# Peptides against a protein of PDB entry 5Z08: the designs that were tried, part 10

Target 1, 168 residues: chain A of PDB entry 5Z08
Amino acid sequence: RQKDEWAKKTSSLMKQLDWFIGEHLGAMLAAEELGGPVVGELMEIDPDDLSAGFNAHGKLKKATSQPDLDRRQRRIDDIWGPQDEQGQAHKRKRGADEALAASAEMRDLIEQLMNKLVEAGGDNSATYVEIPRESAAARFLVRSKVAMFHPNDARRLRLVDFGRDLDD
Target 2, 222 residues: chain B of PDB entry 5Z08
Amino acid sequence: GLPRLIDAIEEASKIPAKRRQTPIKPTIEKLTTHLYTHGASPDSLLRLADLLTLRNHLDQASLAAITRNLYPSSTVSDEVVLRFIGALGHGQLKPTLALQALFLRWLVMVYHLLENPGVLGQVYGVLFDLLDTAAIRPQLCHLLALVTRRKHVRPFRIQAILTLSRQTGGDPNLTGLLRVFKNYYPEIIVGDATKGRASAFKHPDPQWRQHLDEIQQRRSEA

## One batch from the design tools (peptide; aimed at target 2 E79)

Design b1_p10_3_s3 (made by RFdiffusion4, then SolubleMPNN; from b1_p10_3, 7 letters changed)
Fold by OpenDDE base, seed 1:
Structure b1_p10_3_s3 (fold): chain B 168 residues (1-168), chain C 222 residues (1-222), chain A 10 residues (1-10)
Amino acid sequence: as target 1 above (168 residues)
Amino acid sequence: as target 2 above (222 residues)
Amino acid sequence: MPPVKVELVP
C-alpha cells in the first residue's frame, strides 16, 4: 500500500516536473546555453521554495514570480529588439529547437540522477553520474540545491538526498 | 557614384585645409546625401571607416557628418568593426573623444547588421578597460550591455565596475551594466550600487533606425 | 526494493 502510494506520488511528481521542464525550464536553459542570462527567479528559488512549491499533495504551487519572468523576458526582448520578420522566424524556430534540446537534456540528466540514487542503495559514492560537460541543466540543479558536484571532480554530479538530512 | 566621391575626399584628406585648391564641404555634402539615400556598400563602408578612424586633415564637423549618415546598405564586416574599435581610447593618433562617442553610438545602432557579433565579444577587454573615460562611458556601457555574455562576467570586472560606480557617485550607465552582469550571476552582491537609477539603454535614435530599415529593405527587393 | 527505473517519459 505505502509503496503504491509512493509510486503514484512519484509518478505524479515526474509528470509535473516533465511539464515544467517542457513549458518553462527548457527555454531558460537554452537561453543560458546560448550565453543568455540566468533567470534570477530560478536561482532565488530556495530549495525550500522548490520543495514548498510542491505541496505535500504534489501540486506545484504556482510560482508567484511568473510576472517578473515575463517582465525580464520582455525587457530582454525590448533590448534586443525584433529583428526582421524572417530573422525572427528563424530565431524563433532556432529558439524552439534549442528549448526542446535543453528540455531533453534536463530530462535525461534528472532520470540518470534519480536512477543512480535508487541503485546506490544508500552508498553515496555510487550515486554520482558522470556528466560530459557542465551544462546549463547541471548548473541549474546545483544552484537549486537539488544536485551537488563531487568535491574533487566537477564531472561527477549526484542528487541531494533530502531524506537523510531530515533525520539528522 | 559613391566611389568617386570617396576618392575625392581621400585625396583632399591628405592636404591641409588651407592648401586645398577647392573647398571640400560641397563634396562632403554630396557624400552624406548619397549615404542618406542609398547607404554604404561593404567596400565603401571600409573606405569610410578608414577616413573616419585614421589621422587625416578632414575637419571634425565633416567627420561627424559622415558618421551620422553612415547607413550600411548591407552587413557590417569584422574589419569595419575592428577599425572603429581600434580608434577608441587616448592617444595623439586617435580620433577625438566626441567622435569616438559617435562611433560607439553607431556600433550600437548597427549591432544587428554585424556579420559576426562575436567579434565584439573577442575585444570585450579593450572595450571594458575604457569605462573610466567619462566622455564615452554612456555609449560604451550601452554597447557592453549588448555584447556582454556569461564568459565576460568575471569577478575582477564586477569589482572594477563597483569601484568605478563608487568613484563616479553611481553613474546610471554603470548601474545599468551591473544589472546586466547580475542577470548572468544573480548572486552578485551589488550593495548600494544598484539602488540608484539605472540607464535603460534604449535605442539612441529611433528615426535613424527607421531610415536604416528603409535602406535595408530596398536592398532585399533589388 | 527493486530499483524503480524512474522514466520521466513513459
Scores: peptide ipSAE 0.042, ipTM 0.251, DockQ to the pose 0.015
OpenDDE base, seeds 2, 3, 4, 5: peptide ipSAE 0.040, 0.041, 0.041, 0.040; ipTM 0.265, 0.256, 0.451, 0.262; seed 3 fails the geometry check

Design b1_p10_3_s4 (made by RFdiffusion4, then SolubleMPNN; from b1_p10_3, 7 letters changed)
Fold by OpenDDE base, seed 4:
Structure b1_p10_3_s4 (fold): chain B 168 residues (1-168), chain C 222 residues (1-222), chain A 10 residues (1-10)
Amino acid sequence: as target 1 above (168 residues)
Amino acid sequence: as target 2 above (222 residues)
Amino acid sequence: MPPVAVELVP
């Protein structure tokens, strides 16, 4: 009875998580991977302020025509410039594809993290998943205090075991 | 005048709210109204800094209201700055982290009025060591972005902020501070953790700035 | 806890 209730609750939570990943989190993670805002912090960053950088006095540099600004300005213009209708369609398609990719990456990462936690049988050293890169998904989980990196190896990620830390 | 209002609040701050004969709220409202209208002199700022930073019986809402209306009518002394810096961090005698965040925000907004901006550079280590405190990190990074000079950008601090950035999943405020560091040392390899959006450290409150400018202008005409 | 292989199956 209790095991069945736990299994049902776990299944329900996983469905909710899958929905959240697909409907909301994937797009936000994709935006972060593309150099957009970090998930969970609505930093009202004016794009103009990001481009300007800071002077030696900590003030925003006015967008002076410095050549390295041209490449970033191109990226800003590519992000914010008047894209023709075809460019907007391609951008929307690319954005959708990136959101799907980010969703898949997050799902896979969560699955691996959960499976390793279960397989480890309480050995914290065995709970680490090897990640090929520090993705927006990995960063999100760490920022949310759901996962943590190995202290000496940023390629190793594990879930925070909230159950054990309460009993000690 | 402002000194009499401060006197009344100082006396009330020594007494628990339940033992006060008169509610303090009306006096706080008079104080905040006065501060909004006229600002605070250097002497009044010091007294108010003590009320804000030292443990007393004032409620958090009153302390926050005073902080939000803490317009300097003139300059901000080193002593006032050091009171606020000394109030940062963890401890039973320290103000709440929420109030500390307001103090840091205030220091950002009045940075141009400091008698000696170098005082913050002298306590740079104290500020930097608080970056692990998530509740104050946004305002702390903003203040550090203003204060940082080449002398502060040391290898151990670069490594510390990179490590903390990884541990926080690329906090955009830390990324913003790393960009400030990179302005002094372009060779700093900001790892993939900095591919994220950095904070632009915009002025926290444009309306507060405008009102401060109005208070400061009235003094120059007198 | 039984090893619930959480297959996030699409």
Scores: peptide ipSAE 0.021, ipTM 0.371, DockQ to the pose 0.017
OpenDDE base, seeds 1, 2, 3, 5: peptide ipSAE 0.018, 0.019, 0.018, 0.006; ipTM 0.253, 0.237, 0.247, 0.261

Design b1_p10_4 (made by RFdiffusion4)
Pose (drawn by RFdiffusion4):
Structure b1_p10_4 (pose): chain A 102 residues (1-31, 98-168), chain B 214 residues (1-190, 199-222), chain P 10 residues (1-10)
Amino acid sequence: RQKDEWAKKTSSLMKQLDWFIGEHLGAMLAAEALAASAEMRDLIEQLMNKLVEAGGDNSATYVEIPRESAAARFLVRSKVAMFHPNDARRLRLVDFGRDLDD
Amino acid sequence: GLPRLIDAIEEASKIPAKRRQTPIKPTIEKLTTHLYTHGASPDSLLRLADLLTLRNHLDQASLAAITRNLYPSSTVSDEVVLRFIGALGHGQLKPTLALQALFLRWLVMVYHLLENPGVLGQVYGVLFDLLDTAAIRPQLCHLLALVTRRKHVRPFRIQAILTLSRQTGGDPNLTGLLRVFKNYYPEIIVSAFKHPDPQWRQHLDEIQQRRSEA
Amino acid sequence: SMVRVYLEQL
């Protein structure tokens, strides 16, 4: 099957993203850098793992977030995540993976 | 003769205007005239795109003059297209929004000359996420309308464009893009973009006809 | 953002 290529591509891309978060983003968020990188990655991992865990239930895809988390603000501003409209302490990913003809 | 002019504009681009041993306006005009007559080669286009895209000491009037006369001879590379794409939106590295509107207008006018038009499809999300920026929204919509293929019409983008249409009170450029979206998915709840400058199109066609000569 | 680029590619 062609499946593990979609796995190989994802494991490879995940590493490239983590490198970008550690090398470039965490430092930008500080304005320590290492702390910012770890929390951003944890948050993205939690966000992505849940979006698929819901499959169809669009309502269950919110994660709890500290009050003034800069990582969520960046992710929302970058249009990769969205706050819940009723309260801003839960967050979901934008669902890039959903496709009508997937 | 053209590379020599670019070499001069590049050097002047590195130092402030008052420290220049010569006014640059006469040299900018020579470049503008040469581009009007002969077009810009693929390599010259790449160098000009760097000058238009990177932060330098060139003034706005000079950059706009260059952009308006950026008729390609032959083709447009991905290297050129991506530099203009990277120049879009807000950020300290990026050019003014006014120049960005000119770059987007230019990409529409030269869309048929891209060596790899699919490259815009590979950055579709970069273009789309910027629709909120009103200063460049009309030009963004026109370019997105040319770039949109079925694979790009995803539910999250459908919802995002509908929300933006409602919040802006109904931007006709947004509804024009939604029309293109509906062509791929008619299930969707319901300006046919014209060429932005016909004289520029005509002048580009004249310059491009030289490619048939040998 | 480059974060968006990588995330959309994933």

Design b1_p10_4_s1 (made by RFdiffusion4, then SolubleMPNN; from b1_p10_4, 5 letters changed)
Fold by OpenDDE base, seed 3:
Structure b1_p10_4_s1 (fold): chain B 168 residues (1-168), chain C 222 residues (1-222), chain A 10 residues (1-10)
Amino acid sequence: as target 1 above (168 residues)
Amino acid sequence: as target 2 above (222 residues)
Amino acid sequence: SPIREFIEQL
């Protein structure tokens, strides 16, 4: 009974989280990845704004065409080089694609963090996920006090164990 | 209470040590003891930031002692942060570089208590331009490692760190900062500059952190 | 989605 209620509550919560990631958080994370504001400074970001990109101050750039290359893997020269004029439709699609990519990264990261927590069997040293980069997703979880970096290795991230503080 | 101790120190700070009627050291010790036990409220923290950052007649040992015991009992306001940032660099009115290093270390240790962490991002350029100052570079790189966001990782800054890293023979703090930059842009070719030892930017003082957590916890229970 | 797969494992 309690396990089934917990499972149902967890399932419901995870569905709500998945929705929140897809509808809101993904766009905000994508904005941060694009050099926009940190998540929490802007509550609503239009995918069209993501496509326009951000200036050095995190303000929306005038809609200049940016090439469809994955901004996460672009060379610095390609990121900061002259931007050619591509149509508004390609921009909107790109903003949506960046939001989707950010959503997928957040989802994957949460899953890995939760899986490691379960697998660790109470060993806090085993709860760390190795992250390839400090993503907007990782930073968001840390800022939200949901996750923490390893004190000696910023490539290792774990969930904050709220359960231990309740049993002591 | 703490306000009265600050009042006494503020008044004493206006007077050269040789002209003071009473030694200030006992009052500084009372202040540091109080700060260690209770921390500083936001208002007290601002007043202490002014005492630490503005030119006065307090001795460096006293200023360092206050800084080492500058536990916030609450949050750290933008105004307090800006006082410490404004105290950085070279100038006749600036604190000593040794004291500036302590301020940067303090900002690292209280970063999680900032009311607005974005304030440091707004002054990122000011911080970054001080990387050539060897005396503060270790703590400055650590602070920048916390503050850096994608918007700050610009080609000119990458090149500046690379150049400075070469000039310094591969300062491990600069290598550490370059690794943070590379986390935002994995494609950054850092060359030989990252093959060396990098700072891990560990918490500067675990005991100070623990004591801060105890002070912060007492506030949440009140 | 990874989250969905995790939910299915619970």
Scores: peptide ipSAE 0.017, ipTM 0.271, DockQ to the pose 0.045
OpenDDE base, seeds 1, 2, 4, 5: peptide ipSAE 0.009, 0.015, 0.010, 0.010; ipTM 0.292, 0.388, 0.263, 0.297

Design b1_p10_4_s2 (made by RFdiffusion4, then SolubleMPNN; from b1_p10_4, 5 letters changed)
Fold by OpenDDE base, seed 4:
Structure b1_p10_4_s2 (fold): chain B 168 residues (1-168), chain C 222 residues (1-222), chain A 10 residues (1-10)
Amino acid sequence: as target 1 above (168 residues)
Amino acid sequence: as target 2 above (222 residues)
Amino acid sequence: SPIRQYIEAL
């Protein structure tokens, strides 16, 4: 009985998490990966202010047309640049594709983290997942205090063991 | 005048809201209206800083409203600054973290009016040690970005920001502060911790700035 | 993975 209720509750929570990832979080993570706002940081950045870029002092660089189309500036222009009608459809499709990719990455990362936690059998050293990159998904989990990086290796990520923190 | 309004609020602040004979809200509204119109003198700023930073019976909405209208008509003294700095951090006698964030925002917005900007440099360590407090970190990083000089950029602080940046999943405000550090020491290897977007530390409230400038101009003409 | 099976079964 209690195991079945636990299984049902766990199932319900996983469904809700999957829904949240797909419907909301994926798009926000994709925006972060593309150089948009960080999830949870409401940067009231006027889109127009973003287009001009920021200098080392955080001041809006005047759009001096310096041709060094820093790949970053293209991304900002791709995100916030004038939406020509044809550009809007391509932008929307690209945004949707990036949101789907971010959702898939988050799901996969959570799966790996949870599997490693179960497999480790309480050995914290064995709970680390190797991540190919510091993704928006990884950063989000760390900001949320759900995961932590290895102190000496930013390529290794683990879930926070909430069960142990209650006994200390 | 403003001193009489402050007197009334100081007296009311000593009494729990339920025991006040008269609602304080109308007096707070008169105060905030006066502050919006005329600003606060250095003496009035000090008194208001005490009301904002010391434990009293004023409600959070009133304290926030005063802080949002805390336009200096003149300069901001070291004493006023130190009252706000002393109010930062955790503790039962400290203001709420939300109010502390407003104080830090205020210090950012009035930084150019400080009688001695160096006072913030003297308390740099106190400010820096609060970076782990997430609720105030955005405004704190902004203030530190203004205050930071070469003398403050030490190896242990660089390492502390790098560590905290990793622990926070690359907080943009920390990345922004680390960029400020790198301006003084270009050789700082910021590594992967800066792959995130850095905060630009823009002025928090352009309308507030404009209104402050109008108040300051009236003083220069008098 | 049990979790993948769980996510796929959802």
Scores: peptide ipSAE 0.020, ipTM 0.388, DockQ to the pose 0.028
OpenDDE base, seeds 1, 2, 3, 5: peptide ipSAE 0.020, 0.020, 0.019, 0.020; ipTM 0.304, 0.278, 0.268, 0.405; seed 2 fails the geometry check

Design b1_p10_4_s3 (made by RFdiffusion4, then SolubleMPNN; from b1_p10_4, 7 letters changed)
Fold by OpenDDE base, seed 3:
Structure b1_p10_4_s3 (fold): chain B 168 residues (1-168), chain C 222 residues (1-222), chain A 10 residues (1-10)
Amino acid sequence: as target 1 above (168 residues)
Amino acid sequence: as target 2 above (222 residues)
Amino acid sequence: SKIRQLIESI
């Protein structure tokens, strides 16, 4: 009974988390990935704001039409360079795509972290997920004290085990 | 107990070594033994941070010994972190660069115990501006590798590291830090500066880590 | 619990 209730609560929480990731967190993470504010400094980011990009101070820039270079590998000059006016519509679609990508990355990362925690069978050394990059998703989890980096390797991330203190 | 040992050392720290009635070394040894066995509480850590960072009459060997045994039994507060950060750099009132390197090493080793890791991000500029100080650069780069977030990776800092890397003949710690920056911006063209050997920023002291874990476990069982 | 703390931290 208690396990079933826990499973139901966990399922409900996962659904709520999935909703939250899709509706809010994805856009905020995408904004952070685009050089915008850190998640928690802005409560709501419009996909249009993502398309406009952010200045060096994390403030919204006016929308400029720059070409389809591999979206995650924008040159530093493109991120911090002067803003020209044109390509708003392509940018809105781009902002939405970045929010979706960030949402997917967060979901995948959470899944990997949870799976490793289960597989490790209580061995904290085995709970680390290797991350290809320090994403906004990874940083968010660490900042929220849900995950922690390996003290010697910022490419290794694990969930903070809050549960071990309850089973003792 | 630990508070009484700290009291005795605080009082002794006000007096020049030549004017002390009793040698402080036995008290320092008792303190370091206690710290090694039990660690330091948050309150004790703050008091010890003040002893380590403020100008007093304690000898460098004693300060180094305390720092090497500064095992937190719990978390590390923002206030403790800020004491150590405030002690960095050049100045007559600052600790020696050798001791500052030990502080940075300590911060690396206890990073996972910080109550708020974000506090280091708030002082990122202070840390970054010290990269030109060769004596602390290895530990500073390691700490920055842990602390660096996307918001910190700015064009001027990229250029600063690149310039400093050229000036130092490609310091492997700077190359390591540039690789961390490149994780946030893969497009960073680091040229020949990253072709060199980079530091892997491994744990500075595995034995210290193991002993810290033992101290931390005893608290969770109490 | 962790997820809730995450959501509450936002």
Scores: peptide ipSAE 0.021, ipTM 0.276, DockQ to the pose 0.099
OpenDDE base, seeds 1, 2, 4, 5: peptide ipSAE 0.020, 0.014, 0.020, 0.019; ipTM 0.305, 0.283, 0.270, 0.303

Design b1_p10_4_s4 (made by RFdiffusion4, then SolubleMPNN; from b1_p10_4, 7 letters changed)
Fold by OpenDDE base, seed 5:
Structure b1_p10_4_s4 (fold): chain B 168 residues (1-168), chain C 222 residues (1-222), chain A 10 residues (1-10)
Amino acid sequence: as target 1 above (168 residues)
Amino acid sequence: as target 2 above (222 residues)
Amino acid sequence: SEIRRLIEEI
């Protein structure tokens, strides 16, 4: 009974988390990846704001083209293309694609982190996920104090075990 | 005048709120109104800095209200600056971290009025070592961004910021400070931790700035 | 905060 209630609560929370990732967090993470506001500083980012791109100061850029060569920055430059109706549609589509990509990355990262936590059976050394890059998703989890990097290896991320603090 | 208001608050600060014969709030309101209208002289600033930084029985709301209205009518002395710097960090005798953040914000907003801006450069290490304190980090990074000179940009500090940036998930204030460091040493490899947004360190309160400028102008005309 | 709440609630 308690396990079933816990499982139902967990399932409900996972659905809420998935919804939150898809509806809100993905766009905010995409904005951060695009050099926009850091998640937690901006409460709401319109997908249209994602399409407008962000300046080096994390403000919505007006359309001035400075070509910084990073592939995601190229995606920002394409978001800065001419404000033609087709350009706006491409910008909106691209903003949506970046939000979807960020959502997928967050979901995948959470899944990996949870799987490793379960597999580790209480061994904290085995709970680390190797991350290919420091993503907005990874940074968000660390800022939120949900995850932590390995002290000696920033490529290794684990969930903070909140359950231990409840049992102590 | 302002000195008499400070006298009354100093005396009240020695007594727990429940044991005061008269409510201090009306006197605090008079003080903050006076500060808003006329600013504080250097002598008054020092006395107010002591009230704000030393452990006393004033409530946090009153201390915050005084800090938010702490307009210098003139310059800010090294002694006043050092009172606020000495109040930073963890300790039972130190102000709350929330109040410390207001002090750092104040120092940012009055930086151009310091009699000797170099005083902050002398205590740079003290400020830098507090970067791990999340509650004050935004304002601390902003202050450090103003204070940092080439002499402060050392390899161990670069590494410390890089490490702390990773540990904080790329705090934009730390990224902003790293950009300031990179202005002095362009060769600094800013790792993936700095691919995120950097703080622009904009003026924290444009209205406060405007009002400060008005107070400062009145003094130049007198 | 909300994700932390969600994770703490999981």
Scores: peptide ipSAE 0.008, ipTM 0.426, DockQ to the pose 0.274
OpenDDE base, seeds 1, 2, 3, 4: peptide ipSAE 0.007, 0.006, 0.007, 0.007; ipTM 0.306, 0.440, 0.278, 0.390

Design b1_p10_5 (made by RFdiffusion4)
Pose (drawn by RFdiffusion4):
Formats: structure tokens, C-alpha cells, sequence
Structure b1_p10_5 (pose): chain A 102 residues (1-31, 98-168), chain B 214 residues (1-190, 199-222), chain P 10 residues (1-10)
């Protein structure tokens, strides 16, 4: 099957993203850098793991967030995540993976 | 003759205007004239794109003059296209929004000359996420309308464009893009973009006809 | 491509 290539591609891409977060983003978020990289990654991992865990239930895809988390602000500003409209301490990913003809 | 002019503009591009041993306006005009007559080669286009896209000491009027006369001879590379894509939006590394509108207008006018038009499809999200920026929205919509294929019409983008249409009170450029979206998915709840500058189109065609000669 | 032909004809 062609499945493990979609796995190989994802494990390879996950590493490239983590490298980018550690090398470039964490330092930008500081203005320590190491702390920012760890929390951004944990947040993205939590965000992505949940979006699929819901499959169809669009309502269950929110993660609790500290009050003034800069990682969530960046992710919302970059249009990769969205706050819940009723309150801003829960957050969901934009659902890039959903496709009509997937 | 053209590379020599670019070499001069590149050097002047590195130092402030008052420290230049010569005014640059006469040299910018020579370049503009040469580009009008002969077009820009693939390599010259790449160098000009760097001058238009990276922060340098060139003034706005000179950059706009160059952009307006950026008629390609032959083709447009991915290297050129991506530089203009990376120049889009807000950020300290990026050019003015006015120049960005000119670049987007230029990409529409040269869309048929791209060596790899699919490259714009590979950055579709970069173009789309910038629709909120009103200063460049009309040009963005026109380019997105040419670039949109079925694989790009995803539910999150459908919803995002509908929300933006409502919040802006109904931008006709947004509804024009939604029309293109509906062509791929008619299930969707309901300006046919014209060429932005016909004379520039005509002048480009004349220059491009030289490719048939040998 | 068809899109290039459309762009050229615009």
C-alpha cells in the first residue's frame, strides 16, 4: 500500500516543523527561547491530535489554554488555529485535513 | 546593454540616496526605456525581482517605474514568482502594500508566461490567507481566481470567504472568487475579472512575438 | 494550460 509514505512524509515533515519552531520561532516569541519552543510544540501536538480524534464532532475539538498564552495568539494570527467564540481559553485547529472529495 | 544597467542599480541600491556620487533617476530611466523596448530576460527578471522584493535604499517611484515596465521576454520562473509571493503582506522584510498591489497585478498579466503555473497552486494558502488585507484584496482575488482548482476549494476556505464577504459588506471581488469556487462545487450558496491594463497586454504581446523568430 | 490560454486571451 501507499500508506507508510503518507506516514514517512508526515514523520519527516513533523521533524522539519519542530526544527523550525526551535531554531526560529521560539526566539521570535521571546521578544526564554527554549521554553517557548517546547510549549508551542506541545500545543500544536495537542491541537492536531484532537482534530482527528473528533472525526465528525466539530464541537469537541477545543483544548484548554492559559490566559495569556502567546503560542495561541501566534497560531490564531497565523490562521492555523481559532479561539472558541464564547470564550477564548479553548482553541481548535482550522481543519486543513477535511476535504469534500478526500 | 541591460546587465550593465542592473549592475549599476544594484550598487546604488546598497547605499543611501544622498551618499550617491550620481543621481540615480537618469539610470533608472535608461533601464525603464530598455525594458520597454526589449523586455526582461529570465535572468534579468530574477535580478530585478530581488531589487523589487528585498529591502534596499531605492525609492518608491523608482521601484514602481521598474515594476510597470517589467515586460518579460520569454518566460517567468518559479524563482521570480515565489519572490513576489514572499513579498506579500505585513512584515519588516516586505515592501509597501502599494508595490504589492503592482506585483499582484503583474502576476495576473504574466500568468500565461509562467514556466510552472502550478507553483502558484503550491502556495495557494499563502495567497488566500491574505484576503483580509484590503489594500491588495482586489488583485489577490483576481490572481486566486486564475489559480483556483478543485483541490483548493476546501470547506475552511469556503467558510472563511463567506465570513469575509459578510464582514466587508460584500466585496464584489470576493463574490467573484466565490463564483469560481462554485464552478467546482455548485452546492455552495451563490466581477468577472478582466485584464487590468489592455495596452500593457498589447505591448507584452509585441515583445513576445520575437520568440518565433530565429 | 487552459488557465494560461484564458489569461492570454484576457
Amino acid sequence: RQKDEWAKKTSSLMKQLDWFIGEHLGAMLAAEALAASAEMRDLIEQLMNKLVEAGGDNSATYVEIPRESAAARFLVRSKVAMFHPNDARRLRLVDFGRDLDD
Amino acid sequence: GLPRLIDAIEEASKIPAKRRQTPIKPTIEKLTTHLYTHGASPDSLLRLADLLTLRNHLDQASLAAITRNLYPSSTVSDEVVLRFIGALGHGQLKPTLALQALFLRWLVMVYHLLENPGVLGQVYGVLFDLLDTAAIRPQLCHLLALVTRRKHVRPFRIQAILTLSRQTGGDPNLTGLLRVFKNYYPEIIVSAFKHPDPQWRQHLDEIQQRRSEA
Amino acid sequence: TAAQEEAAAM

Design b1_p10_5_s1 (made by RFdiffusion4, then SolubleMPNN; from b1_p10_5, 5 letters changed)
Fold by OpenDDE base, seed 2:
Formats: sequence, structure tokens, C-alpha cells
Structure b1_p10_5_s1 (fold): chain B 168 residues (1-168), chain C 222 residues (1-222), chain A 10 residues (1-10)
Amino acid sequence: as target 1 above (168 residues)
Amino acid sequence: as target 2 above (222 residues)
Amino acid sequence: SAAQQLARAL
């Protein structure tokens, strides 16, 4: 009975999380990946400030003419550029595609993190997932204190086991 | 009834205002009047939460009017709560910060009607990370003040509030939240950050509360 | 299950 209620509650939470990822978080993560506001960290960025892009410190880049910035800025401008009906449709589609990609990345990362946590059987050293890059998804989980990087290796991410502090 | 009004608004929400054959405002007014008189059932709340939180072609005034009249006739499900939480933060697909502030205010006002108040404790990190957003901070701090338990009061969050309090010049809402934290850990060295004026986190709208109580009472008698 | 642990961790 209690296990079944827990399983149902967990299934419900997973569905809600999946929904949250798909409907909301994916778009925010995509915005972060595109150099938009950091999910949960970015100050009130005026949409106009988003168009200017962000520097490596998360501050609004001044419109300085650096060419590699032009691709991200163009990508931002392609995402944020003039809303003609066709541009809006392409922008919406691209934004939707990036949100879907970010949602998929978050889902996959969560799945990997959970699987490693289960496989580790209580060994915290075995709970780490190797991440190919510091994604918006990874950063979000760390900021949310749901995950932690390995102290010596930022390519290794694990779930924070909140349950252990209750079982000890 | 309410479902038919929601149906009409859902269909209208798919169409840009300039391309609608009929003005939606009269239907919104009927909806808000119905909500004010009868409240929203759990099913209606979910549908309305979707209308409020998902990007559509409804105008901000209509969305705000619905939110201000979003009286639950019953309990508020976890799903409804999570819709509103999911709508928080920055992003083009997110509701405006003004509307997000109304959602947070609503969550504060209906907190006692949540089927599972623990759901907010589960998303505590998400809520906490939004404290830097000035437009929603007052309502967010109020909600966090209700939600905070000992397990949420961690050293990094204490330090985050202290840092943000310094950066904001001692926002009274942050001071209020820090006092809530100190209630769980009296030993927290808050320095001068707690010497300032703190928000008391009073109910945002006593009239709204009274009207909610009347709606809730009518359901208990039916 | 991994989902149960996430639901506890969340």
C-alpha cells in the first residue's frame, strides 16, 4: 500500500516534472543556451537587453563588433529579430526546436542522474554522470541544489541525495 | 456554465485579437463574474491555469482579471500549483513579470487550500533562485515565508539572502524572509541585515480572503 | 526507482 502510493505519487511527480520541462523549463534552458537569461539567475533582463547578448560574466554585452559574438548575436537576432509574420513563424519554430532540444537534454540528464543514483547503491562516488559540457540543464540542476558537480571535476555531476540526511 | 465560458476563451486564445470575429472581453467579463460568484472547480482551475500560464493571444488585462478572480471553490491541486510555478522566471514563453507577481500573490492567498502544501517545498529551490527578480520578489518572499521549513534553511541560502539583501540595500521582504530563517536557526549571524524593517507578510488582500471564505463556505453547505 | 529518488530529492 505505502509503496504503491509512493509509486503513484512518484509517477505523478515525474509526469508533472516532464510537463514542467516540456512546457516551461525547456524554453528557459534554451534561452540560457542561446546566451539569454540564466534560468533563475538572471536579473530582470529587459527583452531589449537580451538582444544585446551576454558576456562571459552574464552581463549584457555592449554591442562590440566581435565576429564570434555575431553568430550568437545573429542567433539571438534570428530568435529575437524583426517579427514579420514569416520571421515570427521561423523564430517560433526555431525557438520551439531549441526548447524541445533543451527539454530533451534536461530529460536525458535527469534520467542519467537518477539511473546513476540507483546503480550506485549508496556509494556517492559512483553517482556521478559524466557530462560532455556544462549545459544550461546541468547548471540549472546545480543552482537548484538538485545536483552537484564533483569538487575536483566539473564534468562529473551527481544528484544530491536529500534522503540520506533523513536516514542517518 | 463555467466550462462553456472557458471553452470560448480557449478558442479565442488561439486567435490574435485583431483576427477574432467577436470581441472576447464580454466573455472574459462573464467568466470573471462567474468566478467571483461561484469560484472555480478543480477542473476549471486547471484549465484556467493553462490559459494563464501558457503563451496565447489573450491580452494582459484579461489574464490579470482572470487571476484576480481565480477563487477556488474547493482545493487547489498540485498540478495547478505547478502550472503557476512553471510560469515563473524570465523567458519569451513566460508570462509577464506583472502576471507572475499576481500568480505568486494568488498562491499566497490560496496556500491554505492546497491539497498538498509540500509541493511548494519540493520546488523550493526554483522559487528561491528567483529572489533576484525584483518585480516578483515581494510576493515570492511572502510565499517562501509560508513554505520555508528547517530543511530549506541551508548555509548557502542564508548567504544568498544576506548577499542579495546587501545588494538591494536591505529589501524588507528579504529581511522578512531572513527572519523566518532565523526562527529555524536562531544562531544564524545575520548581522545588520535583520536590524532593518522587515515585511510582516500580512495577507495581501483581506477582502479577497473574505470573499474566498464565503465561496468555500457555500460549498461546505452544498 | 530513479523517479522515487528524484521525487525525494525534489
Scores: peptide ipSAE 0.009, ipTM 0.275, DockQ to the pose 0.030
OpenDDE base, seeds 1, 3, 4, 5: peptide ipSAE 0.008, 0.008, 0.008, 0.008; ipTM 0.275, 0.265, 0.252, 0.318; seeds 3, 4 fail the geometry check

